# Ledger of designs, part 34: peptides against a protein of PDB entry 5D63

Target 1, 292 residues: chain A of PDB entry 5D63
Amino acid sequence: SLRRGIYHIENAGVPSAIDLKDGSSSDGTPIVGWQFTPDTINWHQLWLAEPIPNVADTFTLCNLFSGTYMDLYNGSSEAGTAVNGWQGTAFTTNPHQLWTIKKSSDGTSYKIQNYGSKTFVDLVNGDSSDGAKIAGWTGTWDEGNPHQKWYFNRMSVSSAEAQAAIARNPHIHGTYRGYILDGEYLVLPNATFTQIWKDSGLPGSKWREQIYDCDDFAIAMKAAVGKWGADSWKANGFAIFCGVMLGVNKAGDAAHAYNFTLTKDHADIVFFEPQNGGYLNDIGYDSYMAFY

## One batch from the design tools (peptide; aimed at target 1 W207 C214)

Design b2_p17_6_s4 (made by RFdiffusion4, then SolubleMPNN; from b2_p17_6, 9 letters changed)
Fold by OpenDDE base, seed 3:
Structure b2_p17_6_s4 (fold): chain B 292 residues (1-292), chain A 17 residues (1-17)
Amino acid sequence: as target 1 above (292 residues)
Amino acid sequence: PTMSLEELEARAQEYLA
């Protein structure tokens, strides 16, 4: 079954993603097909899938940017019914905003069925142009029509997945204690992570003994990412991944504070030095404490 | 979060110098 998480949703037939037009929070904003750039944020094209308790394979889909929800207009079962952004809540009972999401017949892509109407989210005519119509359309689970087949590319990790990635890393001290702050984390591309670092003013900050040293840099980066998240997204129920670690060197005579994020495939962590903006697989310290 | 500020500060005093 589809896990709770943030997804970039791409058509199986053409290079088009499900896009909330202009990221607008207005009720009735069209959801359309739009081009995307791989390995970027794709601001208007991220969707938080929240599973409905005790309803198999059924979710709400919240646009991360607008904070509004995917909505089948009037819940109509007519082919060609508009799919729009609309105000809602994660655990709504409104069938216009409830979507059953299961694997298609090909075992890789998903189909998105409206819970009430039983119609499917359809990229009309498989149109790859920007602004192409996305609508509810008649269909069945076993049909092979790529207009109704979608790849769900996960852009987030659960706290458990992050914990597992840390546990696999060889630079963890035997006394390690980790503290999980949130449940689901949007994982940023390094370019975005670096840009937040630049915008924070940290590149121009001067190391000063005790008064502004490694821990201050690491915490400042964490705070900058947190603020960036709050300022960038209207949806709730997730955080932006940015960890803080305290580590000891191999000799055991020096300690350091630094950041870390996840690799592109979410399987490993990579260390980030907030004093110079460097990414390292080995920062020269073994972590005895982290919070993220 | 499961840690307190006091716990974090105590660790910082002990390990970061």
Scores: peptide ipSAE 0.018, ipTM 0.586, DockQ to the pose 0.085
OpenDDE base, seeds 1, 2, 4, 5: peptide ipSAE 0.017, 0.018, 0.017, 0.017; ipTM 0.602, 0.596, 0.598, 0.601

Design b2_p17_7 (made by RFdiffusion4)
Pose (drawn by RFdiffusion4):
Structure b2_p17_7 (pose): chain A 292 residues (1-292), chain P 17 residues (1-17)
Amino acid sequence: as target 1 above (292 residues)
Amino acid sequence: NTISNVALAEAKVNAAM
């Protein structure tokens, strides 16, 4: 089963993503195929998949930017029916916004079926051009047609996954305790994590004993990332990944506060120095506490 | 630069949770 999370959904035949046109929140805004840039935030192309209770392999798909839902127009089973963004809720009983998502016959890509109509999300004619129509279409679960096959590229981690990445890190103090604050996190590319640091004003902040020292920088960065999350996205039910760690050096005589993020493959953590914007695999301290 | 007062820093961090 596809796990709850945030996905960039890529057509298996051509490198077009499912894109809510112009990120518009208007009801009826077309969902289309569009090119994308890897290792960036693709602002109109991120979808929160919320599992439906007791309805196997079925989800709502909420555009992260607009807060609106993937909706099969009037639930029609006619091939070519429009797939648009529409107002809705995470656990709606409206079948126009319910999607059964299971692996295709290639075992890697998925097919997306409307729960009401039993038709599939289809990149019409496999068109790779920006703005190509995506529609509901007749189809089967097992066929190889790439027009109806989609890679769900996971862009978020659960708290359990973030905890696992931290536990595998070699720079964790024996007294380490972590404090988990949310359940599902959008993992940022370093380019975006750095842009938030720049926009927070921290690059211009001066170190001052106690009144604006390491703990102040680290907390400020976490707060800046939290503000960015709420100000940038309309969808609810996730958080942005940015951790704070306290650590101690090998000699046991100096402590430091700093931030951390995740690697692209989501398996490992990487330390971030908020005083200077640097990313480090070894910051010179072993973490004895983290909150994220 | 490092933490100038560990107790104060821990208190600030705890309050930030």

Design b2_p17_7_s1 (made by RFdiffusion4, then SolubleMPNN; from b2_p17_7, 12 letters changed)
Fold by OpenDDE base, seed 2:
Structure b2_p17_7_s1 (fold): chain B 292 residues (1-292), chain A 17 residues (1-17)
Amino acid sequence: as target 1 above (292 residues)
Amino acid sequence: PVISDLEASLAKILASI
């Protein structure tokens, strides 16, 4: 089953993603095919998939930017029925906003079936142009039509996945205690993470003994990422990944506070020094505590 | 919760950096 998470949803046939036009929160905003840039934040193209309890393989899809939900207009089974953004809730019973998402016959892509109408999300004519119509269309699970096949690229990690990534890192102290603050985390590209760091004012902040030292920098970065998340996205139920660590050096005579994020593949962590904006695989400390 | 001896030691080290 597809896991709860934030996904970039890309057509299997053409380089087009499911896009909420202009990121608008207005009811009836078209969902369209749109180009995307790999390894960037595709602002209007991120969808939080929330699994519906006791309804197999069925989700709501919340646009991360607008906070609205993928909605089949009037739940119509007619081919060509518009798919739009519409206000909703994560656990709605409205079949217009319930989507059964399962692997296609190719075993890699997914098909997105409206729960009520049993029609599929279709990039009409496989049109790769920006603003191309996405509609409900007749189909079957076993058909190979790429207009109805979608790659779900996971852009987030669960707290458990983050915990596992930390546990795999060689720079974790034997006394390590981790504290999970949230359940699901959008993982940012380093470029975005760095931009948040720059915008926070931390590059111009002066280190001062005890009064504004390593812990202040690390916490300020965490706060900056949190604020960026709150200011950037209207959807709820996720956080932006930015960890704080406390570590001790090998000699045991120095400790440091620093940040960390996840690597692109979400399998590992990378350390971030908020005092200089550096990314390091080894920051020179073994973490005995983290919160994220 | 009370801070352990280890935590207290590390806290002192952290405060110096």
Scores: peptide ipSAE 0.035, ipTM 0.685, DockQ to the pose 0.085
OpenDDE base, seeds 1, 3, 4, 5: peptide ipSAE 0.034, 0.034, 0.034, 0.032; ipTM 0.718, 0.721, 0.730, 0.721; seeds 4, 5 fail the geometry check

Design b2_p17_7_s2 (made by RFdiffusion4, then SolubleMPNN; from b2_p17_7, 11 letters changed)
Fold by OpenDDE base, seed 1:
Structure b2_p17_7_s2 (fold): chain B 292 residues (1-292), chain A 17 residues (1-17)
Amino acid sequence: as target 1 above (292 residues)
Amino acid sequence: PVISDLEAALAKILASI
C-alpha cells in the first residue's frame, strides 16, 4: 500500500507531472500536466497523501504549495470531468476529494481512482504540453493505458525512516539519543538547502566564543529551514528535514554542534557544517545527541 | 575556518562515559 508522504506524481507515458496551475489556492484551480526538472523542488507539483483510517488504499491529496486538495468536480463520473484544487481537510468525508490509489497492472506505477465516481485521474490524450488537461475518466485497474498510470516519487521520509538512516551511519556515538520532533519530513535537494543557508545570513555571521559559536550556527540553520517551510508551503502535517547534532571527536577532548540532512535516496544522512555551508560524509565527530 | 567547540556538551559527554 502507498505510505503517507509527500509525492511528486509523474505520468508513466510522458515526462509530465501533476501540477496545480500557478499554485493557486482558489477553488476550482485546474490541475494540469506540466514539465518538471529532476532533483529540484517542483513547487506546484508536490502532494501530501494522507491515508483515510478504515478505508483501504484511500487518501486525500493535498497540494503542498496551495494547501488545497485534489477534487473531482461535482464528483461526476462523466469522462472528461475536471480535476481541480479545492479547499478541504485531510480526513474529509467528501467523496469528491477521496482517492483510491493502488498499483497498476505493471506493478510499478499507480492508478488514482476517485472513491465516489470510480473514474481515474487521466492525462487526457497523454498530452505532454504544459497545461494539458487532467480529468476523471472511465477505466479499469487492469488496463495498461499510460494516460492513467502514475509514478509516485517519494519526496519525504517518516520519522522512522529518518531514525533508521541515522542508525546506519558510522559516526554515531554509543551514548546517542535522538529526539524526533515531527512525523513526516520533506527532504530538500542540497541546492535548496544551500540556498536557505545563503538567504539566512549565516555565511556572513561571525563566530564568537560562546556567545555565537557552533550551537548558534546549527540552531540558526534549523530555524532558517523552519521559517522557509512556514513561508513557502500552505499545507500542514509535515516538516522540512533539517537536523541538529551534538558530537564528540575521537579523542574525546572536543565537541561540536552541526546540522545534517538526508541523501537523495533517503538511505543515509549527510552532515552539513553551518559555519561554511559544506556537506561532509565525515565531519570528524560522533553524534551523541540529535533532534530533527 | 570552522571552529568546533561546545564546552558544555563536552562536559556532559565526559560525565556520561
Scores: peptide ipSAE 0.043, ipTM 0.678, DockQ to the pose 0.184
OpenDDE base, seeds 2, 3, 4, 5: peptide ipSAE 0.040, 0.036, 0.028, 0.036; ipTM 0.683, 0.658, 0.667, 0.667

Design b2_p17_7_s3 (made by RFdiffusion4, then SolubleMPNN; from b2_p17_7, 14 letters changed)
Fold by OpenDDE base, seed 5:
Order: sequence, then C-alpha cells, then structure tokens
Structure b2_p17_7_s3 (fold): chain B 292 residues (1-292), chain A 17 residues (1-17)
Amino acid sequence: as target 1 above (292 residues)
Amino acid sequence: PVLSDLERSLARILASI
C-alpha cells in the first residue's frame, strides 16, 4: 500500500507531472499536466498523501504549496470532469477529495480513483504540454492506458526511515542518541539546502570563540531551514529535513556541532558543515547526539 | 534529559571548532 508521505506524481506515458496551476490556493484552481525538472523542488507539483483511517488505500492529496486538496469537481462521474485544487482537510469525509490509490496492472505505477465517482485521474489525451487538462475519466484498475497511470516518487521520509539512514552510517558513536522532532520530512535537494544556507547569512558570519561557534552555526542552519519551510509551504503535517549532530573525533579530544541531510535516494546521510557550506561523507567526527 | 557524564564531558569540548 502507498505510505503516508510527500510525492511527486508523474505520468507513466509522458514526462509530465500533476501540477496545481500557479500554486494558487483559490477554490477551483485547475490541476494540470506540467513539465518538471529532476533533482529540483517542483514547487506546485508536490502532494502530501494522507491515508484515511479504516478506508483501505484511500487518501487525501494536499498540495504542499497551496495547502489545498485535489478535488473532483462536484464529484461527477462524467468523463472529462475537472480536477481542481479546493479547500479541505486531511481527514475529510467529502468524497470529492477522497482518492483510492493502488498499483496499476504494471506493478510500478499507480492509478488514482476518486472514491465517490470511481473514475480515474486522467492526463487527457496524454498531452505532454504545460497546462494540459487533467480530468476524471472512466476506467478500470486493470487497464494499461498510460493516461491514467502515475509514478509516485517519494520526496519525503518518515522519522523511522531517517533513523534507519543514520543507523547505517559508519560515523556514529557508540553512545549515540537521536531525538526525533517530527514524523515526516521533505528531503531537499542539495542545491536548495545550499541556497537556504546562503540566504541565512551564515556564509558571512564570523566564527567567534564560544559566543558564535560550531553549535551556533549548526542551530542557525536548522532554524533557517525551519523558517524556509514555514515561509514556503502552506500545507501542514510535515517538516523539512535538516539535522543537527554533536560529534567527537577519534582522538576524543575535540567535539563539533554540524548538520546533516539525506542523500538523494534517502538511504544514507551526508554531513553538512554550516561554517563553509560543504557536504562531506566524513566530517571527521562520530556523532553521539542528533536531533532532526 | 540529563546528560551522562560521558556526554557532558564530550559537550564541554564543543568549543574546539
């Protein structure tokens, strides 16, 4: 079954993603096909899938940017019915905003069925152009029509997945304790993470003994990412991944505070030095504490 | 939570960098 998380939803037939037009929070904003750029934040194309308790394989889909929900207009079963952004709540009972999401017959892509109408989210005519119509359309679960098949690329990790990634890293001290702050984390590409670092003013910040040293830099980076998240996204129920670690060197005579994020495949962590903006697989310290 | 003696010892040397 599909896990709770943030997804980039891409058509199985053409290089087009499910896009909330202009990221608008207005009721009735068209959801359309739009091109995307790999390894970037596709701002209007990220969807938080929230599973509905006791309703198998059924979710709401909240647009991260607008905070509005995927909505089948009037819940109509007519082919060609508009799919729009509309105000809602994560655990709504409104069948216009409830989507059953299960694997297609190919075992890799998903189909997105409206719970009420039983029609499917369809990239009309497989149109790859920006702004192409996405609509509810008749279909079946076993059909091979790529207009109704979607790849769900996970853009987030659960706290458990983050914990597992940390546990796989060789630079963890035997005394390590991790403290989880949230349940689900959007994982940023390094370019975005670096841009937040730049915009924070940290590149121009002066190291000063004790008063503004490694821990201040690391916490300032965490704070900058948190603020960026709050300022960038209207959806709730997730955080932006940015960890803080305290580590000790092999000699045991020096300690350091630094950041970390997840690799592109979410399987590993990479260390980030907030004093210079560097990404490292080995920062020279073994972590005995982290919070993220 | 209260740090262990080891953790407190390690924390004291955070001034290193």
Scores: peptide ipSAE 0.053, ipTM 0.707, DockQ to the pose 0.085
OpenDDE base, seeds 1, 2, 3, 4: peptide ipSAE 0.034, 0.051, 0.041, 0.039; ipTM 0.717, 0.698, 0.690, 0.682; seed 1 fails the geometry check

Design b2_p17_7_s4 (made by RFdiffusion4, then SolubleMPNN; from b2_p17_7, 12 letters changed)
Fold by OpenDDE base, seed 3:
Structure b2_p17_7_s4 (fold): chain B 292 residues (1-292), chain A 17 residues (1-17)
Amino acid sequence: as target 1 above (292 residues)
Amino acid sequence: PNISDLEAAKARILASI
């Protein structure tokens, strides 16, 4: 089954993603097909899928940017019914905003069925143009129509997945203790992570013994990412991934505080030095504590 | 050393850079 998480939802037939037009929070804002750039944020095209308790394979889809929900207009079963952004809640009982999401017959893509109408989210005519209509349309789970098949590219990790990535890293001390702060984390591209670092003022900050040293830099980066998240997204129920570690060197005569994020495939961590903005596979320390 | 001793040592050398 599809896990709770943030997804970039891409059509299986053409290079188009499910886009909330202009990222608008207004009720009735069209959801449309739009081009995307791989390995970027794609601001209006991220959706938080929240599973409905005790309803198999059924979710709400919250647009990360607008904080509004995917909504089938009037819950109509008529082919061509508009799919829009609309105000809602994660655990709504409104069938206009409940979506059953299961694997298609090809085993790699998903179909998105409205819970009430039993129609499917359809990129009308497979139109790859920006602003192409997305609508509810008649269909079946087993048909192969690519207009109704979607790849769910996971853009987030659970706390458990982050924990597993840390556990696989060779630069973790035997006394390591990790502290999880949130349940689900949007993982940023390094370019975005670096831009947040630049905008924080840390590149111009001067190291000073004890008064502004490694821990201050690492905490300042964590705070900058937290603020960026709060300022950038209207949806709730997730955090932005940015970890803090404390580590000791092999000689045992130096300790350091630094940041870390996840690699593109979310399988590993990469260390980030907030004092110079560098990404490193080996920062020269073994972590004995992290919080993220 | 036990875990407590090691943690104390880590605290003493923290923020060396």
Scores: peptide ipSAE 0.045, ipTM 0.685, DockQ to the pose 0.080
OpenDDE base, seeds 1, 2, 4, 5: peptide ipSAE 0.041, 0.041, 0.039, 0.041; ipTM 0.695, 0.701, 0.695, 0.699

Design b2_p17_8 (made by RFdiffusion4)
Pose (drawn by RFdiffusion4):
Structure b2_p17_8 (pose): chain A 292 residues (1-292), chain P 17 residues (1-17)
Amino acid sequence: as target 1 above (292 residues)
Amino acid sequence: PAPEDVPFITEAQIPQP
């Protein structure tokens, strides 16, 4: 089963993503195929998949930017029916916004079926052009037609996954305790994590004993990332990944506060120095506390 | 002392990438 999370959904035949046109919140805004840039935030192309209780392999798909839902127009089973963004809720009983998502016959990509109509999300004619129509279409679960096959590229981690990445890190103090604050996190590319640091004003902040020292920088960065999350996205039910750690050096005589993020493959953590914007695999300190 | 009782670093000791 596809796990709850945030996905960039890529057509298996051509490198077009499912894109809510112009990120518009208007009811009926077309969902289309569009090119994308890897290792960036693709602002109109991120979808929060919320599992439906007791309805196997069925989800709502909420555009992260607009807060609106993937909706099969009037639930029609006619091939060519429009797939648009529409107002809705995470656990709706409206079948126009319910999607059964299971693996295709290639075992890697998925097919997306409307729960009400039993038709599939289809990149019409496999068109790779920006703005190509995506529609509901007749189809089967097992066929190889790439127009109806989609890679769900996971862009978020559960708290359990973040905890696992931290536990595998070699720079964790024996007294380490972590404090988990949310359940699902959008992992940022370093380019975006750095842009938030720049926009927070921290690059211009001066170190001052106790009144603006390392703990102040680290907490300020976490707060800046939290503000960015709420100000940038309309969908609810997720958080942005940015941790704070306190650590001690090998000699046991100096402590430091700093931030951390995740690697692209989501398996490991990388340390971030808020005083200077640097990313480090070894910051010189073993973490005895973290909150994220 | 315990790790949480250890003082924080000075400016000259800020790690560099």

Design b2_p17_8_s1 (made by RFdiffusion4, then SolubleMPNN; from b2_p17_8, 5 letters changed)
Fold by OpenDDE base, seed 5:
Structure b2_p17_8_s1 (fold): chain B 292 residues (1-292), chain A 17 residues (1-17)
Amino acid sequence: as target 1 above (292 residues)
Amino acid sequence: PAPEDVPLISESEIPQA
């Protein structure tokens, strides 16, 4: 079954993603096919899938940027019915906004069926152009039509997955204690993470003994990411991944505070030095404490 | 058990970007 999380949803037939046009929060904003760029944030193309309790394989899909939900216009079963962004809630009972999401017959892609109409999210004519119509369309679960098949690329991790990534890292001290702040985390590409760092003013900040040293830099980065998240996204129920670590060197005579994020595959962590914006696999310290 | 003592967070200046 599809896990709760943030997904980039790509058509199985053409290089097009499910895009909320202009990221608009207006009711009735078209959801369209649009090109995407790998290893970028793809702002209007991120969807939080929230599973509906006790309704098998059924979700709401909240656009991260707009905070609106994927909505089948009037819940119509007519082929070609518009799929739009519309105001809603994560646990709505409105069948226009309830989507059954299960694997297609190919075992890799998913199909997205409207719970009420039983029609499927369809990239009309498989059109790869920007702004191509996405609509509800008749179909079956076993049909091989790529217009109705979607790859769900996970862009987030659960706290448990983050914890597992940390646990696999060799630079963890035997006394390590981790503290989880949130349940689900959007993992940023390094370019975005670095841009937040740049925009925070940290590159121009001066290290000063105790008054503005490693812990201040690390906390300032965490705060900058948190603010960026709040300012950038209208959806709730997730955070932006940015950890803080306290570490001790091998000699046990020095300690450092630094940041960390997840690698692209979400399997590992990478350390981030907020004093210089560097990414490191080994920062020279073993973490005895983290919060993220 | 009581927490283990760790060094003070006291990193030297790192070259700024």
Scores: peptide ipSAE 0.082, ipTM 0.723, DockQ to the pose 0.330
OpenDDE base, seeds 1, 2, 3, 4: peptide ipSAE 0.072, 0.078, 0.073, 0.068; ipTM 0.722, 0.731, 0.721, 0.721

Design b2_p17_8_s2 (made by RFdiffusion4, then SolubleMPNN; from b2_p17_8 with F8L T10K A12E Q13E)
Fold by OpenDDE base, seed 1:
Structure b2_p17_8_s2 (fold): chain B 292 residues (1-292), chain A 17 residues (1-17)
Amino acid sequence: as target 1 above (292 residues)
Amino acid sequence: PAPEDVPLIKEEEIPQP
């Protein structure tokens, strides 16, 4: 079953993703096929899938950028019915915004069925052009048509997955205590994470004993990521991944505060030094505390 | 940084790469 999370949703037949046109929050904004750049933030193409309690395999899909929801126009079962962004809520009962998402017959891609109409999200004619129509279309779960098959590339981690990644790292002290701040985290590419660091002013900040040292840098980075998240996205119910760690060196005579994020595969953590913007597999300290 | 129950220890300025 598909888990709650943020997804980049890519067509199985052509290199197009489900895109909310111009990221507009207006009701009736077309959802279209659009090209994407791998390993980047595709701003209008990220969707928070929220599972509906007690309704098997059924979700709302919230566009991260606009905060609006994927909506089948008038819930019509007619082939070619527009799929648009529309205002909504994560746990709506509106069948126009409820999507049953299950594996296709190929076992890798998913199909997206409207709960009410039983039609499927379709990249019309498999058109790979920017702005290609996405519509509700008749179909079956077992049909092999790639126009109705979608890869769900997960762009987020749960707090449990982040905790598991931390637990696998060899640079964790025996006294480690972790504190979870949120439930789901968008994991940024390093390029984006670094850009936030640059824009924070930290590269120009001077280290000063106690008054602006390691903890100030690490907290400032966390705050910068939090602000970037709030300023960039209209959807709620997720955070941007940026951890803070406190660590002690092996000799026990020095301690440090630093950041961390997740690797591209979300399986491991990588340390980030906010004083210089470096990514390290070993920062020289074993973490005894983290919050993220 | 340190736990409240142990002496405070800190790093020095981290070199630029």
Scores: peptide ipSAE 0.139, ipTM 0.820, DockQ to the pose 0.342
OpenDDE base, seeds 2, 3, 4, 5: peptide ipSAE 0.080, 0.135, 0.077, 0.138; ipTM 0.716, 0.790, 0.731, 0.803

Design b2_p17_8_s3 (made by RFdiffusion4, then SolubleMPNN; from b2_p17_8 with E4A F8L A12D P17A)
Fold by OpenDDE base, seed 1:
Structure b2_p17_8_s3 (fold): chain B 292 residues (1-292), chain A 17 residues (1-17)
Amino acid sequence: as target 1 above (292 residues)
Amino acid sequence: PAPADVPLITEDQIPQA
């Protein structure tokens, strides 16, 4: 079953992603096919899938940027019915905004069926052009039509997944205690993480003994990422991944505060030094505390 | 009793790039 999370949703037939046009929060904003750039955020193309309790394989899909929801216009079962962004809530009972998402017959891609109409999200004619129509269309779960098959590329991790990534890292102290602040985390590309760091002013900040030292840098980075998240996205129910660690060196005579994020495959953590913007597999300290 | 807080012992200054 599809897990709760943030997804980039790509057509199985052509290099097109499900895009909320212009990221607009207006009711009735078209959802369209649009090109994407690998290893980037793809701002208007991220969707938070929220599973509906007690309704098997059924979700709402919230556009991360706009905070609006994927909506089948009037819940119509007519082929060609527009799929739009529309105001809603994560646990709505409105069948126009409820989507059953299950594996297609190929076992890799998913199909997205409207709960009420039983029609499927369709990239009309498999059109790869920017702005191509996405509509509800008749179909079946077992058909091989790539117009209705979608890859769900996970762009986030659960707190449990983050915890697991930390737990397998060799640079964790025997006294380690972690504190989980949120439930689901958008994992940023390093380029974006670095840009937030640059925009925060930290590259120009002066290290000063005690008054603005390693802990201040690490916390400032965390705060900068938090603010960036709040300023960038209108959806709720997720955070931006940026951890803070306190570590001790092998000799036990020095400590440091630093950040960490997740690798591209989400399987491991990488340390980030907010004093210089460096990414390191080994920062020279073993973490005895983290919060993220 | 609750354990004592864990201090940062000494901090290394990292050269800024």
Scores: peptide ipSAE 0.091, ipTM 0.737, DockQ to the pose 0.277
OpenDDE base, seeds 2, 3, 4, 5: peptide ipSAE 0.038, 0.054, 0.053, 0.039; ipTM 0.697, 0.702, 0.691, 0.692

Design b2_p17_8_s4 (made by RFdiffusion4, then SolubleMPNN; from b2_p17_8 with F8L T10S A12E)
Fold by OpenDDE base, seed 5:
Structure b2_p17_8_s4 (fold): chain B 292 residues (1-292), chain A 17 residues (1-17)
Amino acid sequence: as target 1 above (292 residues)
Amino acid sequence: PAPEDVPLISEEQIPQP
């Protein structure tokens, strides 16, 4: 079954993603096919899938940017019915905004069926052009039509997955204690993470003994990411991944505070030095505490 | 109360490029 999380939803036939046009929060904003750039944030193309309790394989899809929900216009079962962004709630009972999402017959892609109409989200004619129509269309679960098949590229991790990534890292001290702050985390591309770092003013910040040292840099980075998240996204129910660690060196005579994020595949962590903006696989310290 | 191992003070200065 599809897990709760943030997804980039890509057509199985053409290099097009499900895009909320202009990221607009207006009711009736078209959801369209649009090109995407790998390893970028793809602002209008991120969807929080929230599973509906006691309704098998059924979700709401909240656009991360607009905070609006994928909505089948009037819940119509007619082929070609518009799919739009519309105001809603994560646990709505409105069948226009309820989507059954299950694996297609190929076992890799998903189909997105409207719960009420039983029609499927369709990239009309498989059009790869920007702004191509996405509509509800008749179909079956077993059909091979790529117009109705979607890859769900997971862009977030659960706290448990983050915890597992940390646990696999060799630079964790035997006394390590981790503190989980949220349940689901959008994992940023390094380019975006670095840009937040730059925009925070940290590159120009002067290290000062005790008054603005390593912990201040690390916490300032965490705060900058948090603010960026709040300013960038209208959806709720997730955080932006940016960890803080306290570590001790191998000699046990020095300690450091630093950041960390997840690798692209979400399997590992990478350390981030907020004093210089460097990414490191080994920062020279073993973490005895983290919060993230 | 278990003696809280007081962690080392984080104070490392990293050279800026």
Scores: peptide ipSAE 0.149, ipTM 0.707, DockQ to the pose 0.268
OpenDDE base, seeds 1, 2, 3, 4: peptide ipSAE 0.139, 0.122, 0.120, 0.117; ipTM 0.706, 0.711, 0.700, 0.705

